# Peptides against a protein of PDB entry 8HF1: the designs that were tried, part 70

Target 1, 320 residues: chain A of PDB entry 8HF1
Amino acid sequence: NVMLYATKPTEVMVSFPHQEQVLTVTRLISAEIEKFYVSLDLMNIGVQPIRRSKSLQCLRDPSKKSFVKQLFNDFLYQMKEYGIYAASIAIISLIVEFDIKRRQAETLSVKLMHRTALTLCEKIRHLLVQKLQDMTYDDDDDNVNTEEVIMNFSTPKVQRFLMSLKVSFADKDPKDICCLVFVERRYTCKCIYGLLLNYIQSTPELRNVLTPQFMVGRNNISPDFESVLERKWQKSAIQQFRDGNANLMICSSVLEEGIDVQACNHVFILDPVKTFNMYVQSKGRARTTEAKFVLFTADKEREKTIQQIYQYRKAHNDIA

## One batch from the design tools (peptide; aimed at target 1 V12 P156)

Design b2_p26_5_s1 (made by RFdiffusion4, then SolubleMPNN; from b2_p26_5, 9 letters changed)
Fold by OpenDDE base, seed 5:
Structure b2_p26_5_s1 (fold): chain B 320 residues (1-320), chain A 26 residues (1-26)
Amino acid sequence: as target 1 above (320 residues)
Amino acid sequence: DDEILKERREIAKELENFKLESIPEP
């Protein structure tokens, strides 16, 4: 039995400048969300009937206000961490969710609450799209999905992530690519997926090279509350990645959820590595010859991140 | 805003020569 020495992946660290400066549109959107929270707290939605079938959702959010705040807090996180271009995609997911909740509302007060949230999302979408259009020099080309617009309205982290993809995969055979992108949050998977679709379409060197998919981690909410559509999408996305019909998979903490993904030649960790288990499991997916394990860090956190990786390397070698 | 967008364009231009560097061994 030749123990195939699992080829240790080349660990790469990409540093990015810490952006202290915040766009006026980002400050405006944050202030509009805070004003909305004050308004939301003043809304009388009455006592919500605890339906036995929805008991778990009603137990988590008896006022249905905490779920609304969670979605906007997740949006604010994405706008901060990935930039206003990513936020323009992320807001669509909120619009869809609040429209569904508005239609499913059993009371007029709950329907009005979700309608007010939806109206704010449409205002935010307009503010984001308007700011993206301010960079198009050609008054006639309303196309906000150019490589330039994506790069200029992305955070320094996302800019370096996109360039890392371009440098790694430009003009390669799609069959030779098996890439994982790890993100912390479920909603980030969809947001980065939409960003990558537009970036790949605008980048000739990647257009016929990368085919992205995303996998949303299982909600800790019972699999009964995952829409049949989401479960079908997850199964289809995993199967497409296994069959080689997709060669880049964006996933959250899916490895901890027991989803088996194939061995990859590239693993990108877009968000900070928080645990030794996440380090070992994600790095353990980069198992091909010449595999790369790519981390992103702010310059101010670079030394701390390097020391943490050295500790994880040592701990991994002491167990192996 | 113009200063932030200028900085992002400068960063994007600097990234044209971007290379992936390995984490040094201790």
Scores: peptide ipSAE 0.460, ipTM 0.925, DockQ to the pose 0.765
OpenDDE base, seeds 1, 2, 3, 4: peptide ipSAE 0.277, 0.260, 0.424, 0.451; ipTM 0.861, 0.848, 0.919, 0.923

Design b2_p26_5_s2 (made by RFdiffusion4, then SolubleMPNN; from b2_p26_5, 8 letters changed)
Fold by OpenDDE base, seed 3:
Parts: structure tokens; C-alpha cells; sequence
Structure b2_p26_5_s2 (fold): chain B 320 residues (1-320), chain A 26 residues (1-26)
């Protein structure tokens, strides 16, 4: 019985400068969302009649306002952590969600609340797209999807992530690539997926090399129909990744849901590693020969990140 | 805004010789 000692991945770190400076458009958008929260708190949405619809999940958030605030807080996080370009994609997901909730609204007051949120999202989208167009001489929306615009409107973290992909995978055989990208939040999977599609399309060295997919975890409070579509999408995305039709997979808490993915040669952790379980599970996917486990850290958090990795290595060796 | 964008452009140009930093074994 030759115990195939799984080769330990090479653990690598990519440092990025902390960006304290904030674009004027980001400040304007944040101020508009804060004004909207004040208005939202003043809205009388009434006592929602407890209709016995079979989904037990509608019982847990009596305010419906908390969900609206959660989506905008997630958007603000994505705009801060990934930049204006990623935010221009993320806002589309909010537009879709608020339009669904507006159509499903059982009361006029709830319908009006979701309509007001939707109108704010449309304004935010316009402000973001206009700022992306300031870099292009032509007013065509397609000109905002260039490598230059994507890089310039991304955060230093995302710039280094995109460059890490370019340097690691330029002109390689797509069959030799099995890449995982871990993010903390489910909505980040969709916006990073959209960003990567546009970046790969604008980068000749990657266009025929990388085929991205994304996975969103099952715990969506989505209606039964949305949950069926999401389950179909997840099953299709996983199958494409297993069959080698996709070679880059963006994941959130997918490993906790018991989704088995193949051994990968690259694992990128785009957000901070918060738990020992996340470290062990994500690192445990980097099992090929010469596999890399890549961490991103702000320069100010570099030492803290190194010390945390040493603690996790020690704890992992004590269990093995 | 122009200063922030110029800084980001300079960062992107500096990344042409990008290499990974290995986290050493303790």
C-alpha cells in the first residue's frame, strides 16, 4: 500500500497597498444610500398579513427593510473591496432582486419600498457607468470593458489578482489549468465572475486559456423557483468544471456544503482567511504537483496574516 | 480623482515583473 503522500501546496502571499483615498463617485453613492436608509426607516410598510404561504422562511424577517439594507450593505462592501468596475456589475444583481421583490409584493406599501430601492439602484448604475466612460473618448458602453478600464477602476487587491492570473496562465494549455477562487460573500461570486469574463475577453493571452464559472451556495432565502434555477446552474457549473469545460471556479462557502471538486493546481483566497476550517478546506483543494495556495493581504496586515498562517500550520500538523 | 487613477496606473505598470512571495516555513 504506497500511501501517496499528497504533496503540500506552496503557500504564497501577494501584498497590496492599503488604499485610503476614495473616489468622488464612491462618496456620492455612499451618501445617497445613507439618505435612502433615513427615508426607509420613516416608511410605514404596515403589519404584513401572515399569509400561510408554505415557505417557513417568510416568517423570519418581519421588517422586509432589513433585507433591503443587507443588499445595499453588501453592495457598499463590494464597491469598497473590489472597486467601481466590480460595483457596476454588482448593482445589476440588486436591480434584478428588487424588481423581483417589487413584482412579488403583496401590499402597495411594500411594492413602493422596493420601487424606491430600484430607482436608487438605477441612479447608482448611471453614476458608475458615467465614471467608467470618463476614461473613454467614445460614449459606447462596450468601450468600458477594456483591460485598461478594468485595471484602473479596480482596487489594488483586484489589480494584483488579475495580474496573478495573467502571469500564471498566459498562453498555457487550458487542460493544464484547474483553478479555484474563494471569496467570502455569495454576491461577490457573481460580480467577480462578470469582471473575469470581461477581463479575459479583453486580454488576448487569456481569451482561449481561461473559462470561468461560479458557484453560489444553497442557503438562498430565494423563492422555490429561484432555488430550482440556482440548483440547476450550480449542477451545470460543477459538471462543466469536472468535465474540464471550465477551468476556473469562483466559490464562496461551497466546501461547507459538501460539494466535491477535483484536485486543483491553483487556489486563490481573494478575501481574508477568517477560520481554521476555511484554511484547511481551501488548502486541501491544492493537491496537484507544484500546486499553489495564494493569499492576498494588505501591507499593513502582512505580519498579522503571516502569524495567523503559522498558527494554522501548527494546528493542522497537530491534528494530522 | 485623477491622482488616484494615476497611482493605480503606476501600480499596474509596476506589476509587469510580478512574482509570488513564498510564505517561509517557520
Amino acid sequence: as target 1 above (320 residues)
Amino acid sequence: DEEILEERRKIAESLKNFTYEEIPEP
Scores: peptide ipSAE 0.497, ipTM 0.931, DockQ to the pose 0.778
OpenDDE base, seeds 1, 2, 4, 5: peptide ipSAE 0.494, 0.313, 0.312, 0.479; ipTM 0.933, 0.862, 0.868, 0.929

Design b2_p26_5_s3 (made by RFdiffusion4, then SolubleMPNN; from b2_p26_5, 9 letters changed)
Fold by OpenDDE base, seed 1:
Structure b2_p26_5_s3 (fold): chain B 320 residues (1-320), chain A 26 residues (1-26)
Amino acid sequence: as target 1 above (320 residues)
Amino acid sequence: DKEILEQNRKIAEELKNFKYESIPEP
């Protein structure tokens, strides 16, 4: 019995300082969203017909207002956790979503609600882009997608993540790289993907090394909101990653749904590990020789994170 | 804003010497 000692991945940690200071643009955007919520609560959009699709009793918000608030709350989270550069990408996803919802609106009142949300997103996008441009001293190259701009307008967590990629993968053979990046929220996958595309293009040592993809889990809450385009993208992204045409995959925790991905050399957990299942499943993907399992933690949460990992290791050994 | 951006720049410069920290086994 050759117990294939599945080479336990090397578990490593990356600590980052807590950023308490908030940019003026971030405060302004937050205040504009709060003002919008007040206006949104005053909007009379009527009772929306609950189309009884028989399946999931997901209480379609009869007001559709909760969905609008959810998207902006998710955006505020992205801006806080990943920085204004990531937020400039995240806002585009909101623009696309609200434009779709505006076009699909069955009533004028709902159409106006989504139009108002869209107008706010356009304003937010302008404020973010303007702030990114303020660092480009050279008036001529409007390229806000430089390594410097990305780094300066990213949170300490994202900065360390990008440096971790650079240190780990600079000038390596793309074939020797199989990397997973786990994030908590589905919308984070898209904004970190966009950020990575720009960062990789601006970083010579990574440009021909890393090919990122992202996978958003099926929105079990509202499969009806998953566009045919998103489903096609997911299938294509997974296939590219299996075929080695992509070597970095950004995933939300929804890999729990049995998406079979290959054994990886690196697994990055960009957000806190909240569940034992997430720990086991994500760590269980780091199965190659010399595989690394990388955790990101705030310095203030470092000890708590270590203790949580010890509990998860113990629990895993008790069931193995 | 300038102070925050300068802090971010300093952090980015310090990260040139970035190393992974091992999570000790208990």
Scores: peptide ipSAE 0.415, ipTM 0.899, DockQ to the pose 0.842
OpenDDE base, seeds 2, 3, 4, 5: peptide ipSAE 0.402, 0.403, 0.409, 0.405; ipTM 0.894, 0.896, 0.895, 0.899

Design b2_p26_5_s4 (made by RFdiffusion4, then SolubleMPNN; from b2_p26_5, 9 letters changed)
Fold by OpenDDE base, seed 4:
Structure b2_p26_5_s4 (fold): chain B 320 residues (1-320), chain A 26 residues (1-26)
Amino acid sequence: as target 1 above (320 residues)
Amino acid sequence: DDEILEENRKIAEELKNFTLEEIPEP
């Protein structure tokens, strides 16, 4: 029995400068969301009737305000961590969600709350798109999706992530690529997916090389609330990746869900590795010959991150 | 804003020589 020693992936650390400076548009958007929270807290939407389904009791904030705040807090996180280009995509997901919630509103007050949130999202979208257009001489929306605009309006982390993809995959055979991209948050998957679609389309060396897909982690809190469409989409996305119809998969909590994905030659961890389990499970997907496990860190946190990786390597060797 | 955009431009220029660096062995 030749124990095929699972080839240890090459661990790569990509450092990025810490950007302390915040764009005026980002400050304006943050202030508008904060003003909206004050207004939201003052809204009397009444107590929603608790529908008797036991599984729904824990998630029904009777006010539905907590969910609205969560979506905007997630958006603020996307804008901070990935930049205003990513935020311009992330806001569309909020628009869609608030429009669904507005249509599903059981009361006029709840309908009005979601309408107000939607109006704010449209204002935010306009502010973001306008700022992206400041670098384009052409007012055409298609011109904001250039490699240059994407790079200039992405955070240093995202810039280096995109460049890492370019350096890793430029002019390669799509069949030789099996890439996972791990992100912390569910909403980041869709945001980074949209960003990657635009980036790949704008980058000739990646056109027809990378075919991205995303998988949103199951909300552990209510598998019953996953739309039949979302579950079908997740199954389809996984199947496309298994069949090689997609060669890059963006994932949040795939590992916690026991989703079996194939062995990959590249694993990117776009967000900080917070736990030993995340390290082992994500690294354990990079199992091919010459597999790469790529981490991103701020320069100021580089040494601390390296020491943490050494601790994880040691702990992994002690259990292997 | 202009300073941030200029910094981003400089970073984009520096990224032309971007390479993947392995985490050194301890």
Scores: peptide ipSAE 0.333, ipTM 0.883, DockQ to the pose 0.728
OpenDDE base, seeds 1, 2, 3, 5: peptide ipSAE 0.304, 0.325, 0.302, 0.302; ipTM 0.854, 0.876, 0.852, 0.855

Design b2_p26_6 (made by RFdiffusion4)
Pose (drawn by RFdiffusion4):
Structure b2_p26_6 (pose): chain A 320 residues (1-320), chain P 26 residues (1-26)
Amino acid sequence: as target 1 above (320 residues)
Amino acid sequence: LSTEEEVVPSLNPNLPDEVIIHFHDH
């Protein structure tokens, strides 16, 4: 009876070769951000509330410097984890966030700090577009070139995930498919969403089948990439997925709990599984029959992750 | 608990073939 309304989806793995080498432009950007941090640390904005540790044992920077550093560190993480083009999208989210803060800002000193941060972010955008541009010697067809650069300017993890995404839904009806993708970090959702948008408008076979939509938790990141203060589109993303308007969801541990959704055909956990409860809930989200469940881990983490999953499965058996 | 392996050729020559691990209950 439970299997009537419940389903044990087939759980599969997608391993990918993990490498440690990084590109030189990554070193250059790291040096640029370090120079910016060193300069900003002494920004000496108008006196701010003292921010100490959780236990007050060690001091902390003012909340605003902390916010700027956090955003830049998130951008660097997106670049380290998902390739150059992931950073090319994520830098636009940083531009939008710094523009919004400039609008919300309430002092000349803080405003100047945010404006200069915007300037550096745009310089980084131009740097990213520069290295993305210095590969068009391969060919001139920007669509297939977009597909090729995405395959080439991404980590093996990103290449392998997008490869599995293409193969799983090559030419199926958009109506027939209902899938979710889970990622860990907040702005990673919007970054990878923009990457999927580019790839959907980069391949002929997937062009009219997949509809990517992303949503995150609180501290709602901006939904657009336009910097126009107001937008005309009003319909929400969750309501779209419930209504079938969107079929590809990009969330981060938000939809895993509570949020009712129709039974989904596929679930992709882009970032490695960490918590037993979250594993159980994410598997349960693939509530439809013949549901497919996908995981991505590094080759080096294969034994550890498999052993952890055995621990989980045995724990489920033990509890039962 | 058992597992099986399935190999799927990669479309991208810069990547090795995909290894799919199936998990079974008995």

Design b2_p26_6_s1 (made by RFdiffusion4, then SolubleMPNN; from b2_p26_6, 8 letters changed)
Fold by OpenDDE base, seed 3:
Structure b2_p26_6_s1 (fold): chain B 320 residues (1-320), chain A 26 residues (1-26)
Amino acid sequence: as target 1 above (320 residues)
Amino acid sequence: LSIEKEVVPSENPNLPDIEITYFHDV
């Protein structure tokens, strides 16, 4: 029995400049969402048809408004944390969700609420796309998906992440790559996946090297509400990664669900490590020889992050 | 724990150099 001594990964922290680039378009979008919240609070949704007890209906209506606000708050977070380019992809997911909810609406008031949210999303999409096009000097090339546009409209964190991918994987054999990218929020997986597809397609050194997939953790919402489509997608994505048809997997909280993912040679943590369990579980996926575990930190948070990693390493050595 | 710092030049002249911190067990 050759005890495969699990080689500890090389732990790397990459800094990024903390630039609050407050673009005019970002301020406009935020102001439009705040105006929408005021209008949403004034909407009377509670007039549902009489058939079920009035008490149960009143309890469900706040949840519908809160869900709409949650989706826009999640969008605002993505725009702030990942940039305008990522926001242009994220808004499409809101459009799809609000169109589904509009079609499923049992009342005219609920249908109107989701229609108003959808109209706002289309306005936001237009503002984002217009801003991405302002950098294309050629009137004829509507292609906002270039490496240059992606980099210029991404946050410093995302820029350093994309540069780290390019440096790590340029002109490598796809078979030698097994990469995980961890993000905090489930909706970020799909957004970063769309960004990476466009970046890889626009970067010659990566086009035939990286094949991304994404996996979202199961909602704590009853397994009955996981769409059959979402479950099929998750199974397909995992299988493609196991078969080597995908070599980069973007995931959120997947490790807690006991998803058997192979040993990887690269693990990127795009969002801040908030817990010891997240640190140990994500680091524990970097198990190959010469594996790398890469963290990102803002320059202003560098010393705090170093101290956190020191404490996590100490705590891990005390348990091992 | 030993900490090593490396500065890597940015390929993009509009971005500052990259500070990399390595964590090693002593």
Scores: peptide ipSAE 0.484, ipTM 0.905, DockQ to the pose 0.821
OpenDDE base, seeds 1, 2, 4, 5: peptide ipSAE 0.482, 0.480, 0.446, 0.465; ipTM 0.905, 0.904, 0.889, 0.899

Design b2_p26_6_s2 (made by RFdiffusion4, then SolubleMPNN; from b2_p26_6 with L1M S2T L11S E18T I21T H26V)
Fold by OpenDDE base, seed 5:
Structure b2_p26_6_s2 (fold): chain B 320 residues (1-320), chain A 26 residues (1-26)
Amino acid sequence: as target 1 above (320 residues)
Amino acid sequence: MTTEEEVVPSSNPNLPDTVITHFHDV
């Protein structure tokens, strides 16, 4: 029995300064969302007919107000964790979703609720874009997608991630790259994908090297939110990554449920590793001889993260 | 498991140096 020595990937942890970038614009946006929540709670949208849709989420909020709050809370999380530049991309996804829901609204009250949410998203988009432009001397909208603007308006975590990509992949053959990027949240996949597209286009050393894709996990709780288009797109993105037409895949934790992704040579964990299973499964994708497994941690959480990795490595060696 | 620290100087003077922790099996 040739024990296939599963070559353990080179494991590294990149530290970043924990600075709460409390920008005035971030405070203004948070205050506008809080004011909107007060207004939303006062809205009488009536009792929605309980459609016997098997989705547990439709049963929990007949008012659909909690779903609106969830989308804005996910946006606030992305703005805090990834920065203003990432937030400018994330808000577009909310605009699209609220516009669809406004059109699909069965009642005038629900239509007005989604219209009010959409109007707030457009105001937030304007505040974000204006802040990105304040650091550019040129008023041209295309000038906000430069490497400098992306870096300056990203959190220290995202800055270190982008620097790690540039150092790892500058001027390499795209065929030699098979990279996974793990994020915690579904909506973060699309946000980081949009950020990476703009960063790669603004960085000459990466333009012809990295071709990103993203994959959103199946949300078994709300199959109704997975449009037929999203499911087709996910299948296409996975196929492009298998065929080598994409060499960087952004994914949420849903790769746990048996998506056969090829052996990768780079795995980045952008968000904190919360479980032993996530650690083993994500690390188990880095299977090539020269594979790298890269973690990101705030300096304040560095020691705690080292102890967690020690425990996970010990537990993995006790099972192997 | 042992850890080794690497300090990578920042190319951007506005960003602090990067501390990279390497994990080694014993």
Scores: peptide ipSAE 0.532, ipTM 0.921, DockQ to the pose 0.792
OpenDDE base, seeds 1, 2, 3, 4: peptide ipSAE 0.529, 0.520, 0.518, 0.518; ipTM 0.921, 0.918, 0.918, 0.918

Design b2_p26_6_s3 (made by RFdiffusion4, then SolubleMPNN; from b2_p26_6, 8 letters changed)
Fold by OpenDDE base, seed 1:
Structure b2_p26_6_s3 (fold): chain B 320 residues (1-320), chain A 26 residues (1-26)
Amino acid sequence: as target 1 above (320 residues)
Amino acid sequence: LEIEEEVVPSPNPSLPDIVITHFKDV
């Protein structure tokens, strides 16, 4: 038994300033969503027909309104945590979801509810894109996808993450890169993926170096809400990452359930590590020689994060 | 807990310097 001494990765934590992007547009968007919630609560969607299809957990009426609110709350979270550039990508995912739900609506009232949500998303998208264009002289949608616009309209956390990618991977051989990026939320995977595509395309040093993919973990609450398309995409993305056709994978913490991802040389934790299990599992993916495990923390939370990582390191050594 | 702090200049001069904390194996 060659005890392969699992070479512990080099563990680093990058600090970022706690800046709340208090933009007028962010306040306006939040106020429009709150007004929409008041309107949504007043909407009578009636008793929905229970589809006897065994697999679709019949989301009762409260769950349909709750789902709409959940998507907007997740959007507001992404706008706060990642910035308005990331929010401009995140809103597209809401538009797609509400259009699907509108088309699948069994009643006129539910169809109208999703149509109203969709109309709000289009308004939000316009407000975000207009704000991104304020830095560009040209009204071309492609002009908002510059490195400068991405950096200026991202939170300090995302700015530090993008800088860390550029420093780590500029002009490297794509074959030498096996990178994981962990995020907390399912919808953040798609948002950060879209942001990275645009950032990589706008950054010459990365354009031919990084090929990102994303994997959304299984929705434990409703495996049936995973579209056949999402499952196909996940399988394809994992396979591309295994085959080396993609060298950066954005994933939510749900890599816990049986997705054998290769040993990586870089692991980025974009969101706070909330559990010992998440720490061990994510760090356990950084298994190559000279592997790096990179955490991000707000300056105000730095000491608390250091102490938490110390406790996790100690607990890991006591089990090993 | 052995930590080492590194201050790296930001590649973007509009951003503050980067504080990197290295966790040393004890």
Scores: peptide ipSAE 0.514, ipTM 0.921, DockQ to the pose 0.801
OpenDDE base, seeds 2, 3, 4, 5: peptide ipSAE 0.501, 0.504, 0.501, 0.512; ipTM 0.918, 0.919, 0.916, 0.919

Design b2_p26_6_s4 (made by RFdiffusion4, then SolubleMPNN; from b2_p26_6 with L1M L11P E18I I21T H22Y H26V)
Fold by OpenDDE base, seed 5:
Structure b2_p26_6_s4 (fold): chain B 320 residues (1-320), chain A 26 residues (1-26)
Amino acid sequence: as target 1 above (320 residues)
Amino acid sequence: MSTEEEVVPSPNPNLPDIVITYFHDV
């Protein structure tokens, strides 16, 4: 019995200050979304034909109003958790989704609802971009994607994450890097991917070092919303990561269901670890001799996080 | 389990120093 001493990764916890960036622009955006919800509740969209699509979600909201609210609630979460810069990327995904839904609308009332949502997204995009430009002397849209703008308009958590990437990977050989980044929500994968593309491009020490990709786990609740394009892209992203054409993969917690990802040398957990299973599975991907497992915690939650990690480590040792 | 703390200066002078906690097996 060769007990393959699976080299336990070095576990690291990086603290960040709990500053709610109470920017006037974030309050304005939140207030505009709340006003839109009041208007949305008053919209008569009629009885929608129950498409016999097997997805439980299509059955829950025959009005499609709750789906619109879900997308804006996910946007508000991303703006709060990741900052204004991340929100400027996240809003583009809402614009694309509402434009598709507007074009696919079976009724004039549903078409109008999605058009109103789209108009709000364009207003939000303008408010976000204008706020990013307030730090740049030059009116050129390209100047909002600098390292400085990205850092200043990101939450302390995202700032510490980006700093940890720069320190860990500056001027390294791309072939020596196999990095996973775990996030809680599906839409966060794409948002953080867009942020990382811009950050890597603006950071000379990372530009030819990190090649990011993202994957979203299969949403078992709504396979119908997985476009054929999204499924093809997920397969391509996994293959690129296996082939070494990408060396950083952003993924949601749904890696639980048997995505055969290679052993990695770095695993970052950007969002709080909520379950023992997520802890064991994510840590279990950091299997190289020098593997690092990096967590992020607010200073106020530091002691609670240490106790949680202690409990998870104890439970893991009792099963091993 | 024991913990070790490292304090790294913040590159942003308006933010507190970074506390890095390492987890060790005892």
Scores: peptide ipSAE 0.522, ipTM 0.925, DockQ to the pose 0.770
OpenDDE base, seeds 1, 2, 3, 4: peptide ipSAE 0.521, 0.517, 0.521, 0.516; ipTM 0.925, 0.923, 0.924, 0.923

Design b2_p26_7 (made by RFdiffusion4)
Pose (drawn by RFdiffusion4):
Formats: structure tokens, sequence, C-alpha cells
Structure b2_p26_7 (pose): chain A 320 residues (1-320), chain P 26 residues (1-26)
């Protein structure tokens, strides 16, 4: 009876070769951000509330310097984890966030700090577009070139995930498919969403089948990439997925709990599984029959992750 | 360089592991 309304989806793995080498432009950008941090640390903005540790044992920077560093560090993480083009999208989200803070800002000193951060972010955007541009010697067709650069300017993890996404839904009806993808970090959702938008508008077979939509939790990141203060589109993403308008969801541990959704055909956990409860809930989200469940881990982490999953399964058996 | 297509690893209820082609699997 439970299997009537419940389903045990087939759980599969997608391993990918994990490498440690990085590109030189990554070193250059790291140096540029380090120079910016050193300069900003001494920004000496108008006196701010003292921020100490949770236990007050060690001091902390003012909340605004902490916010700027946090955003830059998130951008560096997105670059480190998902390739150059992931950073190319993520830098636009940083530009939008710094422009919003400029608008919200309430002092000349803080405003100047945010404006200069915007300037550096735009320099970084031009740097990313520059390396992306210095590969058009391969060919001139920007669509297939977009597909090729995405395959080449991405980590093996990103290449492998997008490869599995292409193969799993090559020419199926958009109506027939209902899938979710889970990622860990907040701005990674918007970054990878924009990457999927580019790829959907980069391949002929996937062009009219997949509809990517992303949503995150609180401290709602901006939904657009336009910096126009107001937008005309009003319909929400969750309501779209519930209404079938969107079929590809990019969320981060937000939809896993509570949020009712129609039974989904596929679930892709882009970032490695961490918590038993979240594993159980994410697997349960693939509530439809013949549901497919996909995981992505590094080759080096294969034994550890498999052993952890066995621990989980055995724990399910034990509890039952 | 881009990657090539590889089989999927299917995890069974008995914790056995089998390989399956993705095009056949999906």
Amino acid sequence: as target 1 above (320 residues)
Amino acid sequence: SPLELEPLEVLNDDNSIEEVDPEEFF
C-alpha cells in the first residue's frame, strides 16, 4: 500500500575524474583579490559596532567588511569548484548585489567602498570574458562554440553533470520529464542556473525540452541579471514548477523539506551527500514510479562515499 | 579536454554494484 503512493527510486552513481591542477588566470585573479582584501582591510570606514566571536574570545571585522569578503570568497569558491564560466555568471550576481547595496547604502564611506567593489568585480568580469574569448580560434559558430567551451572551461565534475543531463533528456517531451537538482552553496544555484541557460541555448537537442528554474531560501538573492530596480514578471518559481511551467529545478536544501511538489522523474544531487536525513528526504522527493536518483562524487571519494551510503542504508534497515 | 561517456553504477538493495549504459538506463 505504501508503495502505491510511495516509491523506492533506483539509486545510481555518476563518478567523475577529479583533478587538482588549476589554470594560471586563477592565480592572477587570486592575486588581484588578495590585493583588494589587503587594501580594503584598512578601509577605515566610519566607526562601526564591535563584532566579536560567538563566544567573544576573538575579534571580528565589522559586519560590512565581513559581508564583502563573504561575497568575494563565495565567488572564488564558485570559480574553484565549477570552472571559469561558472565564475563568469557568478560575477554578474556579484555586480547586481553590490549595486543593490549601493542603493541601500546610507553613508558616503560605505557607498564608496561598495562602488569600488563593483569596479573590481567588473574588472574581474572582463578578465573572465577575456579568457573565454581567447579560444574562439577553434571555430566561429558561437552556439557549438558555447557547448565546446562549456565542455572545456569546466571542471570534470561540471562536464560530467552536464553530460548526464544531456544524455538523460536528449529528445523527450518537456511535459514527460520532471527533475530536480540539488546544490550546496547559495549563489551556486544562480551560477549553475545561468550556466544551464547558456547550455540550453547552446544545443539543438535540449533547446526546447528543458526549462531551468532556481529558487533559494532566505536572504533572497536577486532573481534577475539586469540591475533594473523593478521587473515585470511576477509569477513565482515554486508555483511555476507546481504548474509545470518550469521542469528543471535548481535549489539548495530548500525544497528537500516540506515544500510540496508533484512527483519528480529525476533527482540530481550535484554536490556530495552529507546528511542521512537530507539523503532520505531527497530520495523521497523522487516520489514517482521508475524514478531515477543521481549522485556525483570525486573518484578519490568513491570508497568513502560508498561506505557512508552503506552506513546510511544499514541505518535505515536498523531503524526499520 | 572533454570527457567521454561512461557506464552508470547501479546500487542495488543488497548493496551490490552493477554497470549499465546510460542510454539504456534512461

